Peptides against a protein of PDB entry 6NYY. Designs and how they scored, part 50

Target 1, 212 residues: chain A of PDB entry 6NYY
Amino acid sequence: KHFEQAIERVIGGLEKKTQVLQPEEKKTVAYHEAGHAVAGWYLEHADPLLKVSIIPRGKGLGYAQYLPKEQYLYTKEQLLDRMCMTLGGRVSEEIFFGRITTGAQDDLRKVTQSAYAQIVQFGMNEKVGQISFDLPRQGDMVLEKPYSEATARLIDDEVRILINDAYKRTVALLTEKKADVEKVALLLLEKEVLDKNDMVELLGPRPFAEKS
Target 2, 212 residues: chain A of PDB entry 6NYY as posed
Amino acid sequence: KHFEQAIERVIGGLEKKTQVLQPEEKKTVAYHQAGHAVAGWYLEHADPLLKVSIIPRGKGLGYAQYLPKEQYLYTKEQLLDRMCMTLGGRVSEEIFFGRITTGAQDDLRKVTQSAYAQIVQFGMNEKVGQISFDLPRQGDMVLEKPYSEATARLIDDEVRILINDAYKRTVALLTEKKADVEKVALLLLEKEVLDKNDMVELLGPRPFAEKS

## One batch from the design tools (peptide; made by RFdiffusion4, then SolubleMPNN)

Design b2_p14_4_s3 (from b2_p14_4, 4 letters changed)
Fold by OpenDDE base, seed 1:
Structure b2_p14_4_s3 (fold): chain B 212 residues (1-212), chain A 14 residues (1-14)
Amino acid sequence: as target 1 above (212 residues)
Amino acid sequence: SNLPDFSSSRIAPP
């Protein structure tokens, strides 16, 4: 308990219990977080959900917390499912509200970074090929890219393709599981915080065996 | 101990 709370403070920041969201914003956050939670629940290579909350913390309005596996190697399939899980909030907003918000900015940043890393660091794209370049870190002088403008365009195009494929996969999943997303969102609006046990009670056991 | 990964809806900085 104390250790989990310490981790939550470090990653999520301090709970802002005094920050009152407007009811419509709170509803948007609930469906956003429900999208993450349900996507993570039904994606084989997603990390198990630990907690989902619509209580604002730090700069966040809500969060879904996952327990990452102790692994040093990631497959292309694992990275794709992680991208889909990360897009779950944005996709949920689109499905339920027909509009998107700025709430997914950090998610889109993570997805963008992952997509570029897959293509230019891990050599996971067939068109770009078996290449590995360092991505410019924040504060690194924009060193000349070690590739042509044509290669830069190819990379940018393949990044968009990868993200769009992940997005479409997430849309298909959350459309299929639309009723489950709504159940989670409604329960979030009632309880504000759900754990893994709440999810099991609501959705049944996760369809993937927890690798011990 | 792997730190939990958080997906969060964030307030866009003004």
Scores: peptide ipSAE 0.105, ipTM 0.783, DockQ to the pose 0.261
Fold by OpenDDE base, seed 2:
Structure b2_p14_4_s3 (fold): chain B 212 residues (1-212), chain A 14 residues (1-14)
Amino acid sequence: as target 1 above (212 residues)
Amino acid sequence: SNLPDFSSSRIAPP
């Protein structure tokens, strides 16, 4: 209990019982979080869902929490599935509402950062090649890029391709699993908080065995 | 680490 509350405080902040969402906003949050949850459930290299909540906390309206594997090395496949899971909220909004909200800002930041890291730090793109550049940190003087403007354009293009591919993959997955996203969203609207056991009861066992 | 934290997702107001 105390440990879970501490983690929840770190992720979401303090529970703001005074923040009343309009029913339509609460519905948007539920479907957004359901998108994350279902994407993570059906992606092999995504981390297992621990908890999903639509109770407003601190600066958040809702959150999903995962159990990351203790790993120091990441494959391209793992990073792609993590990107897809992270796009799950935005994709769910598009599928169910035909519109997108500002709610995915943090998700898109993470996806963007991951895509750039894959291409310019980890050398994971064939067109850009086996290169590794330090990205300027927030607040560092933007030193001159150690590559040409042509390379900069190539990087930008390949980042967009990678993110768009992840987005399309997520659209395909959540379209296939649309009924499951709806089930999770409706149950979230009822219970406000779901755990891994609730997901198993609702969707069945996760198709991918947790590699110990 | 140059990778973002994927252990959680947060929907927040702008």
Scores: peptide ipSAE 0.327, ipTM 0.895, DockQ to the pose 0.798
Fold by OpenDDE base, seed 5:
Structure b2_p14_4_s3 (fold): chain B 212 residues (1-212), chain A 14 residues (1-14)
Amino acid sequence: as target 1 above (212 residues)
Amino acid sequence: SNLPDFSSSRIAPP
């Protein structure tokens, strides 16, 4: 308990109980976090869900916490499922509200970074090929790209395709599991915090065996 | 490090 709380504070920041969200915003957050939680639950290569909360922490209005696998090597399939899980909040907002919010900004940043890394660092795109370039870090002088403008356009196109494919996959999943997303969102609105046991009670056991 | 990963809805910067 104390160790978990310490980790939550380090990663999520301090709980901001004084931040009063309007009921509609709180509802949006609940469905957003439910989208992450349910996507992670039903994606084989997603990290196991530990906790989901709609209590604001640091810069976040809510969060889903996962236990990452102790692995250093990621497959393309694993990275895709992680992207889908990360898009789960945005997709849930679209499915339930027919509108999107700024709440997914950090998620989209992560997805964008992952997509570029897959294509230009990990060589995971067949059209771009077996290449690896250092991505400019934030604050690095934009060094001349070690590739042509045609390659730059190809990279941009393939990044968009990869993200859109992940988005479509997430839409399909959360549409299929729409009732589960709603159950999680409603329970979040009631309890504000759910753990893995709450999720098991609500949705049944995660269909993927935890690799012990 | 077995640090949990977080996805979060963030407050848009003003």
Scores: peptide ipSAE 0.100, ipTM 0.782, DockQ to the pose 0.258
Fold by OpenDDE base, seed 4:
Structure b2_p14_4_s3 (fold): chain B 212 residues (1-212), chain A 14 residues (1-14)
Amino acid sequence: as target 1 above (212 residues)
Amino acid sequence: SNLPDFSSSRIAPP
């Protein structure tokens, strides 16, 4: 309890009980968070869901919390599944509403950062190859890129391909599990907060062995 | 680590 509350404060900030969302926005948040939750549930290399909430906190309208594995080395497959889980909110909005919102901005930022890191720092792209460059940090003067404009274009193209592949994988998954996303979203609208036990009751046990 | 924090997702106003 105290640890969870501490994490909630770090992630979400203080509950803004005064922030009343319109019913349609609250519905969007519920389906967005349900997308994250279900994607994380059915992706083998995603981190297990701890909690999902549609109660506004700090600057957030809703959030999903995961228990990250304590690991120092990440596989390409792990990074892909994390990207897919992170895209789950955006994908859910598309599947259920036929429209997308600005709500996925932070998710897309993370996905973009991960994709660039995979390609230009970890050498995980076959076309770009076994290279590792420092990415400009926020506030670094745009120093001359250590590669040509042609390589820059290739990197940008391969980043888009990687993100699109993750997106398509997430669309396929959440389309297959559409009924489960609906169940989670509807229960979120009722309870506003779900934990791992609620997910087990709704979806059954997570199909992957918990690497404790 | 140059990876983002995937321990949480947050939907927020722009």
Scores: peptide ipSAE 0.329, ipTM 0.894, DockQ to the pose 0.804

Design b2_p14_4_s4 (from b2_p14_4, 5 letters changed)
Fold by OpenDDE base, seed 1:
Structure b2_p14_4_s4 (fold): chain B 212 residues (1-212), chain A 14 residues (1-14)
Amino acid sequence: as target 1 above (212 residues)
Amino acid sequence: SNLPDFSSSTISPP
């Protein structure tokens, strides 16, 4: 309990139980979070879902919390599935509402950062090749890029390709699992908070063995 | 860790 609360504070900040969203906004949040939850449920290399909530915390209107594995090395496949999971909210909004909101801003930031890191830090892109350089941190002087403008354009193009591939993969998955996303969203609107057991009851056991 | 935090949240605009 105390550990879960500590993680929740790190992820979302303090609960804002007094923040009342309009019903339509609350619905958007529920489907957004359901998209994350379902994507994570059906992606092999996603972390197991621990909790999903549509109770506002800090700047967050809702969140999906996952149990991180003690993992020091990540594969390209794992990073892709994590990107797809992170895009799950945006994709769910598109599928169910035919519109997208600003709610995915942090998700898109994380996806963008991951994509750049894969290409320019981890050497995971065949066109860019086996390169590794530090991404500018906030406050670092704009160090001259150790590569040409042509290489910069190539990097930007390959980042977009990677993100678009992850997006398309997520669209395919959540379209297939559309009924499951709706079930989760509707239950979220009723209970506001779901745990792993609620998800198992609703969707059945996660199809991937939890590496204990 | 140089990996981004993959916690997902719906964020309100500033």
Scores: peptide ipSAE 0.208, ipTM 0.797, DockQ to the pose 0.618
Fold by OpenDDE base, seed 4:
Structure b2_p14_4_s4 (fold): chain B 212 residues (1-212), chain A 14 residues (1-14)
Amino acid sequence: as target 1 above (212 residues)
Amino acid sequence: SNLPDFSSSTISPP
């Protein structure tokens, strides 16, 4: 309990008991977080869900927390599933509301960063090839890119393709599991916080063996 | 590592 609370404070900050969301915003948050939770549940290479919450905290209106695997090497497939899980909130909003909100900004930032890293640092894109460039860190003067403008355009295009592919994969998954997303969202609106056990009770055991 | 932290997702106000 104390360890979980400490992690929650690091991730979400302090509970903002004074922040009252409008019912429609609370509903949006619930379905957004349900999208993350369900995507993570049914993606083989996603990390196990620890907790999902729609209680506003200092840094957020809601969150999903996963148990990170201590690994030093990531496959392309693992990175894709992580991207899909991260897109789960945005996709859920689209599926259930037919609109998107600003709520996915942090998710999209992470997805964008991951996509660029895969293409320009890890050499995981066939068109760009087996290259590895240092990405400018936030605050570094945009030094001259070590590649041509044509290569820059190619990178940008392939990043969009990769993100769109992850998005489409997530849409397919959450469309298939739409009823499960709704179950999780409705239960979130009732309980405000769910853990792994709640997910097992609601959806059944996660279909992937926990890599010990 | 230049990978983002995927251990959590947070909905934040803009």
Scores: peptide ipSAE 0.294, ipTM 0.877, DockQ to the pose 0.800
Fold by OpenDDE base, seed 5:
Structure b2_p14_4_s4 (fold): chain B 212 residues (1-212), chain A 14 residues (1-14)
Amino acid sequence: as target 1 above (212 residues)
Amino acid sequence: SNLPDFSSSTISPP
């Protein structure tokens, strides 16, 4: 109990009992989080869901928590599935509401960062090639990019392609699993907090063996 | 780590 509360405080901050969301906003949060949860459930290389909550906290309106593997090396496939899981909230909003909200800002930031890292740091893009450049850190002097403007344009194009491919993959997945997203969202609206066991009861066992 | 933290997702107000 104390350990879980400590983790929750780190991730979400203190519960803000004073943030009363309108029913429509709470519904949006529930479907957004359900999108993350279901995407993570059906993506082989995504980290397993530990907890999902739509209770507003100091840092957010809702959150999903995953059990990260102590992993030092990542494959392209793993990074793609993580991107898809991260896009799950935005995609769910699009599928169910036909509109998107600002709620995906942090998700899109993470997806963008991951895509750039894959292309310019990890050499994972065939068109850009086997290159590795340090991305400017926040606060570092914008050193001149060690590549041409043509390469910069290519990087930008390939980042967009990668993100769009991840988005399309997520749309396909959550469209296929639309009924499951609905089930999770409705249960979230009822219970406000779900764990892995709730997901197993609702969706069945995760189709991927937990690599111990 | 040059990768973002994928261990959690949060919906924050703008």
Scores: peptide ipSAE 0.291, ipTM 0.880, DockQ to the pose 0.787
Fold by OpenDDE base, seed 2:
Structure b2_p14_4_s4 (fold): chain B 212 residues (1-212), chain A 14 residues (1-14)
Amino acid sequence: as target 1 above (212 residues)
Amino acid sequence: SNLPDFSSSTISPP
């Protein structure tokens, strides 16, 4: 209990019991978080869901928590599935509401960062090639790029392609699993917090073995 | 590590 509460506090901050969301916003949060949860459930290389909550906290209106594997090396496939899981909220909003909100800002930041890292740090793009450059840190003087403007354009194009591919993959998945997203969202609106056991009861066992 | 933290996702107000 204390450990879980500590993790929740780190992830979401303090509960804002006084923060009253409008019913429509609460619905949006529920479907957004359901998108993350379901995407993580059905992506092989995504981390298992531990908890999902639509209780407002200091840092957010809702959150999904995963149990990451203790690993130091990541494959391209693993990074793609993590990107898809991270896009799950935005995709769910699109599928169910036909509109998107500002709620996915942090998700898009993470996806963008991951895509750039894959291409310019990990050499995971065939067109850009086996290169590794340090990305400017937030607050560092933008040092001159060690590559040409043409290379910069290529990087930008390949980042967009990678993100779009992840997005399309997530759309396909959550469209296929649309009924499951709905079930999770509705249950979130009822219980406000779901754990792994709730997900198993609702969706069945996760189709991928938890790699210990 | 230049990878973002994927252990959690948070929907935040702007």
Scores: peptide ipSAE 0.290, ipTM 0.879, DockQ to the pose 0.800

Design b2_p14_5_s1 (from b2_p14_5, 8 letters changed)
Fold by OpenDDE base, seed 3:
Parts: sequence; structure tokens; C-alpha cells
Structure b2_p14_5_s1 (fold): chain B 212 residues (1-212), chain A 14 residues (1-14)
Amino acid sequence: as target 1 above (212 residues)
Amino acid sequence: MDAIKELHELFSSR
């Protein structure tokens, strides 16, 4: 108990006991986090879920914690599954509520950054080719892009395609697993915090063997 | 907010 609380405090910050989410907001967060959790559960290259919570901490309304593999090299497939997992919250909101919220802002930012990095830093796009450029950091003067406007347009188009593909994949997955998303969301609303064991009890064992 | 909408529209654009 004390150790878990310490880890929670380090990762999530102090529970803002004072931040009472309205019931509808709490419901939205529960389904959002359930979307992440279920996407991560059924995506082979996603990191295994450790914990999911709808208790507001710091700036977050909810969070999912994953056990990252100590990995320095990522495949295109791994990056795609991570994108899908990251989109899981937004997709869940769309599937269950037919609306989107600002709750996915950070997720969308991460997905966007990943997509650009794959295309312009890692050379993972066949149309753009084997290029590697530094992405402008926030606040760096957009130095003259080392590529033409035509290349810029191509990059933007391919980023959109990649993100859209990840989104569609996530929609397909969470639509198939819609009942599982709901189960997780409802249990989150009851318990506020779920661990890996709760997920196993609810969904069964993760279909992908944890690579030792 | 506008950037998020644009990104969402990007995702939702079939």
C-alpha cells in the first residue's frame, strides 16, 4: 500500500482531493481511459497495462500506466500500435458518446509528433523516402526547411495518412472490443483504479505473451 | 481548441 502510493505520487502527482469531477465528466474520463486500456490490451506491440485510474492527479483527469520495455529501437509496427493505443481514448469517446472532448489534446499531440518523427526523422515512409531532418523544437525559428514546398506538402499528406490509418485501426479494434471497453469503464466508475489483475479478471489474460 | 479540432477533423476525414 505505501509503496504503491509512493509510485502513484511520483507518476501522477498528489491526488487533488479537491477536484471533484462532475458525474458526466467522470464518465467521460472512465470511457476515455478504458479506451486506452483496452487498445493497449489487444495490441501486440503496445506496452502492457499496469494501472488505469480516473482519479484526477495534477493536470490529468485520468491516466493509464504501462510497463515500458527498455527499448531503444522501435519498429514501424511498434510505433503504429503505440499510436493506436494513444488514440484509444479519443476513439472510445467517439464510439460511446458520439462527441469528442479536449481530453485527448495531449494524446493527439503525441500521435502527431510520432507521425512526423516516423516520416521525417526515421525515414519510415516510402513516398517521402529515406530522409532524416530535425523537427523544429517549439520556439525554434522555423529555419528554412531543408526541403521544398512540394516535399513539405508530401510530408503533411503522408502524416495525415499515417494518423488516419492508426485512427481507423483503433476504431476497428475498439468497435470489435466495445463490450470490453464498457466493462472496463464501468468497473473504473466503481473502483476508480484498476490494476493488471483487475483487467485479467475482467477481460481474461492478455492475448500476447509478455515477452520475458 | 482550434488545433485540436483540426487534428480531429484530420482523423475523422474518411
Scores: peptide ipSAE 0.008, ipTM 0.521, DockQ to the pose 0.039
Fold by OpenDDE base, seed 4:
Order: structure tokens, then sequence, then C-alpha cells
Structure b2_p14_5_s1 (fold): chain B 212 residues (1-212), chain A 14 residues (1-14)
């Protein structure tokens, strides 16, 4: 317990007890985090959920802790499931509220970065081909792209396709599991923090064996 | 004790 709290402080920063969310904001956060949690629960290659919280910490209004796999090599399928999990918050907001908030900006950035990396760094797209280019870091002079404008357009199109595919997959999953998302969200509103055991009690055992 | 290695900020106030 003390060790976990220490790690939470180091990674998540100090609880901003001073940030009082309005009830509607807190509800939005709860459903957002529930979307991530449920997506991660039912996606085989998602990291196991350890904790989900709607208590604001650092710059986040909510967070989830996962046990990352000690994995150095990722498959395309694993990266897709991670993208879907990352989209889970946005998709939950869409399903339950029919609106899009700014809260998912960091998630969208992560998904976008992952999609570009898959296509231009890892060669995981058949249309673009087995190419690998370093993505310009923010602040590097956009040196001339080592590819044509036509290739740039192709990359952009394939990135959109990949993100849309991940989005559709997440929509399908969370629509199927809509009742589970609501259960998690409601319990989050009551407890503010859920652990793995709470999730097991609520949803049943995770359908995938935890890869040790 | 599996060290919690990563905290995911899933809802940003930015």
Amino acid sequence: as target 1 above (212 residues)
Amino acid sequence: MDAIKELHELFSSR
C-alpha cells in the first residue's frame, strides 16, 4: 500500500485536492475512465488494469494504472488494441453523451503518434510499404521529408484509415459492453477509485490470461 | 511485487 502510493506520487504527481470538479465534469470523467477501463478489460493485448481513478492528479482529471508487459517487441495487433484502449474514453463520451470534450486531446495525440509510427517507422502498412523514416521531433526544423508529396498524402490517408479502424473497433466493443461501461462509471462516481478486484466483482474475471 | 511501471493519464485538463 505505501509503496503503491509512493509510485503513484512519483508517476502521477500529487493529488490536486484543490481541483473540485463540477458534478457534470466528474460524470464525464467517470464515463471517460470507464471507457478506457472496459476497453482494456476486453481487449486481449491491452495491459491489465490495476487501478482507475477519477481523482484529479497532476494535469489529468482521471487516470488508469496498468501493469505494463515487459515487452520490447509489439505486433500490429497489439498496437491496435492499445490504440483502442486509448480511444476508449472518447468513445465512451460519444456513446453516453453524444458529445466530444477536450479531455481526450492527449489520447488522440497518443493514437495519432502510434498510427504514424506504425506506418512510417515500423513499416506495418502494405500500401506505404516496408519503409522506415524518423518522425521529426517537435522543434526540429522540418527538414525536407525524405519522401514525395504523393507519399506524404498516402501516409496521411493510411494514418486516418488506421485511426478510424481503431475507432470503429472501439465503438463496436464499447457498444456491446455499454452496460459494463455504465456499471464501472457509476461505481467510480461512488468510490472515486477502483482496483482490479472491484473490476472483477463488477465484470467478472478478465477473459484473457495475464501474460506473466 | 509487480512494480507499477506506468501511469496513464487518460483524461487531461488541457
Scores: peptide ipSAE 0.020, ipTM 0.605, DockQ to the pose 0.085
Fold by OpenDDE base, seed 2:
Structure b2_p14_5_s1 (fold): chain B 212 residues (1-212), chain A 14 residues (1-14)
Amino acid sequence: as target 1 above (212 residues)
Amino acid sequence: MDAIKELHELFSSR
């Protein structure tokens, strides 16, 4: 108990017991987190879900915790599934509410960063080719790009294509699993925190074997 | 200790 709380504090920050979410906001968060959880459940290369919570922590209104694989090398397929999982919250909000919120800003940032990294660091795009450039860090002066403006435009276009493909994949998945997203969201509204066992009871066992 | 990565940190390149 104390150890789990310590890990939760390190990852999520201190529970702000004082942030009372309005019922509609809490509902939005529940469906957002359910989208992440369900996407992760049904994507082969997503990390296994450990916990999902709609209890506000730090700057987050909710969170999902996953068991990371001790993996240093990622395939394009693995990165795509991670992008889809990261888009799961936004896609869930779109499916259920027909609106987008600011809650997905950090997710969109991560997806964008991953897409750029795949194209300009890992050489995973055929049109751009096997190039590898360091992306400017937050706060670094944008030094002169080591490539032409034409290449920059190509990179930007291919990043958008990759993100849109991940988005469409996530929409297809969560539309198919819409009932499961709703089940998870409703149970989150009741329990506020779900673990892997709750997910198994609700959805059945995860379709993909957990690599030990 | 399997480092629990929060979804929100998965792509934060340090």
Scores: peptide ipSAE 0.018, ipTM 0.597, DockQ to the pose 0.163; fails the geometry check
Fold by OpenDDE base, seed 1:
Structure b2_p14_5_s1 (fold): chain B 212 residues (1-212), chain A 14 residues (1-14)
Amino acid sequence: as target 1 above (212 residues)
Amino acid sequence: MDAIKELHELFSSR
């Protein structure tokens, strides 16, 4: 318990218990976090959920914490499921509210970065081919790209295709599991914090063996 | 309803 709280403080910052969200904002956060949680629950290669919270921490209004595997190498399938999990919040908002908020900006950034990395660093795209170059780091001078403008357009197109495929996969999953997303969201609104045991009680055991 | 600027963070346990 104390160790988990210490980890939460390191990764998420201190809880802002004094920050009162408006009811509609709190509802949006609950369904957003429920989307992440449920996507992670039903995706084989997603990291197992440790905790989900709608208590604001740092800059975030909610968070989901996962137990990462001690893994250094990722497959294309694992990266896709991680992208889907990351899109779970946005997709949940779309399914339940029919609206898009700016709250998913960080998720979209992460998905975009992952998609570019898969295509231009890991060689995971057949059309672009077995290329690997470093993505510009924040603060690096924008050097001339080591490829043609035609290749740049191809990369951008294939990134969009990959993200759209992940998005469609997430929509299909969370539409199928819509009732589960709602159950999690409603319980979050009641308890504000859920752990793995709460999820097991609500949804049943995770359908995938935890690879330790 | 004002758009939520920063909604959520995804964290991994260390």
Scores: peptide ipSAE 0.020, ipTM 0.604, DockQ to the pose 0.107

Design b2_p14_5_s2 (from b2_p14_5, 7 letters changed)
Fold by OpenDDE base, seed 3:
Structure b2_p14_5_s2 (fold): chain B 212 residues (1-212), chain A 14 residues (1-14)
Amino acid sequence: as target 1 above (212 residues)
Amino acid sequence: SEAIKALQELFRSR
């Protein structure tokens, strides 16, 4: 108990007991977090879920904690699965509510950054080619891009394609696993916090062996 | 190394 609470404080911040989500917002958060959790559960290269919560903490309305694998090299396939997991919340909202909310802003930011990094830092796109340059940091004067406007347009197009492919993959997955997303969401609405054991009870063992 | 670390950080924190 004390150790778990300490970890929760470090990751999520202090529980905002005063932030009462409206029932509809809480429902949206539950399905959003369930989307992430289920996507992560069924994606091989996603990090294993440790905890998912819809209790507002700090700046977040909900969160999931994952056990990151110590990894120094990522494949394109691994990065794609991580993108899909990150899109899981947005996709869940679309599937269950037919609408999207602002709750996915940080997820979209992360996905966008990952997509650009794959294309312009890691050279993982065949059309753009084997290029590597630093992405402008927030606040850096947009120095002259080391590439033409035509290349800029190509990069932007390929980023959109990559994100769209990840989105479609996530839609396919969570549509297939729609009942599982609902189970997780409903249990979140009841318990507010789920751990790995709760997920195993709901969904069965994760289909991927935890690489020790 | 920096780019990989940045990616790791992006996916560790929600």
Scores: peptide ipSAE 0.104, ipTM 0.820, DockQ to the pose 0.750
Fold by OpenDDE base, seed 5:
Structure b2_p14_5_s2 (fold): chain B 212 residues (1-212), chain A 14 residues (1-14)
Amino acid sequence: as target 1 above (212 residues)
Amino acid sequence: SEAIKALQELFRSR
């Protein structure tokens, strides 16, 4: 109990008991978090879900906790699955509500940063090629790009393609698993917090062997 | 190592 609470504080921050979500907002958060949870459940290279909550904590309206693997090397496929899981909330909102909210801003930021890193730091894009540049940090006046404007345009295009591919993959997955997303969302609205066991009860065992 | 750390931070900060 105390250890879990400590982890929750580190990941989610302090419970904002004062932030009362309107029922419609709470519903949106439930489906958003369900999208992340279900995407993570059915993506091989996603981290195993430990907990998902729609109780507002810190700056987030909901959160999911995962068991991170100590991994120092990521494949392109692994990074793609991570992107898809990160897009799961936005995609769920789109599938169920036909609208997008500001709730996915941080997710989109993460996906964008990951896409740029894959292309310009890890050389994972065939069109851009085997290049590695430092990404400008927020606030660094990038006075000079180490590449041409043509390369800049190519990078921007390929980033968009990569993100769109991840989005489409996530749409396909969560559309296939739409009923599962609904089950998770509804149970979240009831219990506010789900653990791995709740997910197993709802969805069955995760189809990927947990590397013990 | 910094790029990997940055990615790891991106994935951990939910």
Scores: peptide ipSAE 0.121, ipTM 0.827, DockQ to the pose 0.751; fails the geometry check
Fold by OpenDDE base, seed 2:
Structure b2_p14_5_s2 (fold): chain B 212 residues (1-212), chain A 14 residues (1-14)
Amino acid sequence: as target 1 above (212 residues)
Amino acid sequence: SEAIKALQELFRSR
């Protein structure tokens, strides 16, 4: 109990007991988190879900906890699945509500950072080529880019293409699994917190073997 | 690499 609470504080921040979400906001969060959960469930290279919650913590309105693998090397395919899982919340909102909210800001930030890293740090884009540059950290002076403005535009275009491809993949997946997203969202609205066992009861066993 | 660590951090922090 104390250890789980400590992990939850590290991941989600302090429970703000005072943030009562409006019913519509709570519904939006439930479907958002369900989108992440279901995307992660059906993507091979996503981390296994441990817990999903729609109880507001810190600045987050919901969160999902995953069991990370000790992995030091990532393939392009693995990074794509991670991007898709990260987009799952936004995509779920679009599918179910036909609107997008500010709730995906951090997700979009993560996806954007991942896409840039793939292209400019890992050389994973054929058009840009095998280049590797450090991305500016938050607070670093924007040093002059070691490449031309033409290359910068190419990078930006290829980042958008990569993100759009991940988005389309996520839309296809969650559209196919729309009923599963709804099941998870409805159960979240009832229980506020789901674990792996709840997901297995709802969706069946995860179709990918957990690499121990 | 710092880049891989940064990626790991991106995916861990939800």
Scores: peptide ipSAE 0.077, ipTM 0.805, DockQ to the pose 0.787; fails the geometry check
Fold by OpenDDE base, seed 1:
Structure b2_p14_5_s2 (fold): chain B 212 residues (1-212), chain A 14 residues (1-14)
Amino acid sequence: as target 1 above (212 residues)
Amino acid sequence: SEAIKALQELFRSR
């Protein structure tokens, strides 16, 4: 209990019990979080869901917690599945509401950072090639890019392609699992907080063996 | 690698 609460505080911040979401906002958050949860459930290389909540915390209106594996090396396939899981909230909003909200800003930031890192730090893009350079840190003077403007354009194009591929993959997955997203969202609206056991009861066992 | 640590942080932070 205390350890879980500590993790919750680190990820979501302190519970803002005084922040009452409007019913429509709460519904949006529930489907957003359900999108993350279901994407993570059915993606092999996503981390297992530990907890999902629509109780506002810190700057977030909802959150999903995953049990991180002690992993030091990531494959391109693993990074793609993580990108898809991160896009799950935005995709769920699109599927169910036909609209997008500002709630996905942090998710899009993370996906963007991951895509750039894959291309310019890990050399995971064939067109850009086996290059590795440091990404500008927040507050570092944008020193001259160690590459040409043509290379900059190529990087930007390949980042967009990678993100779009992840987005399309997530749309396909959550469209197939649309009924599961709705089940999770509806139960979130009732209970506000779901754990792994609630997910197993709704969706059945996660189809991937828990790598112990 | 600092890059791997940064990715790990991205995956842990929501």
Scores: peptide ipSAE 0.102, ipTM 0.822, DockQ to the pose 0.714; fails the geometry check

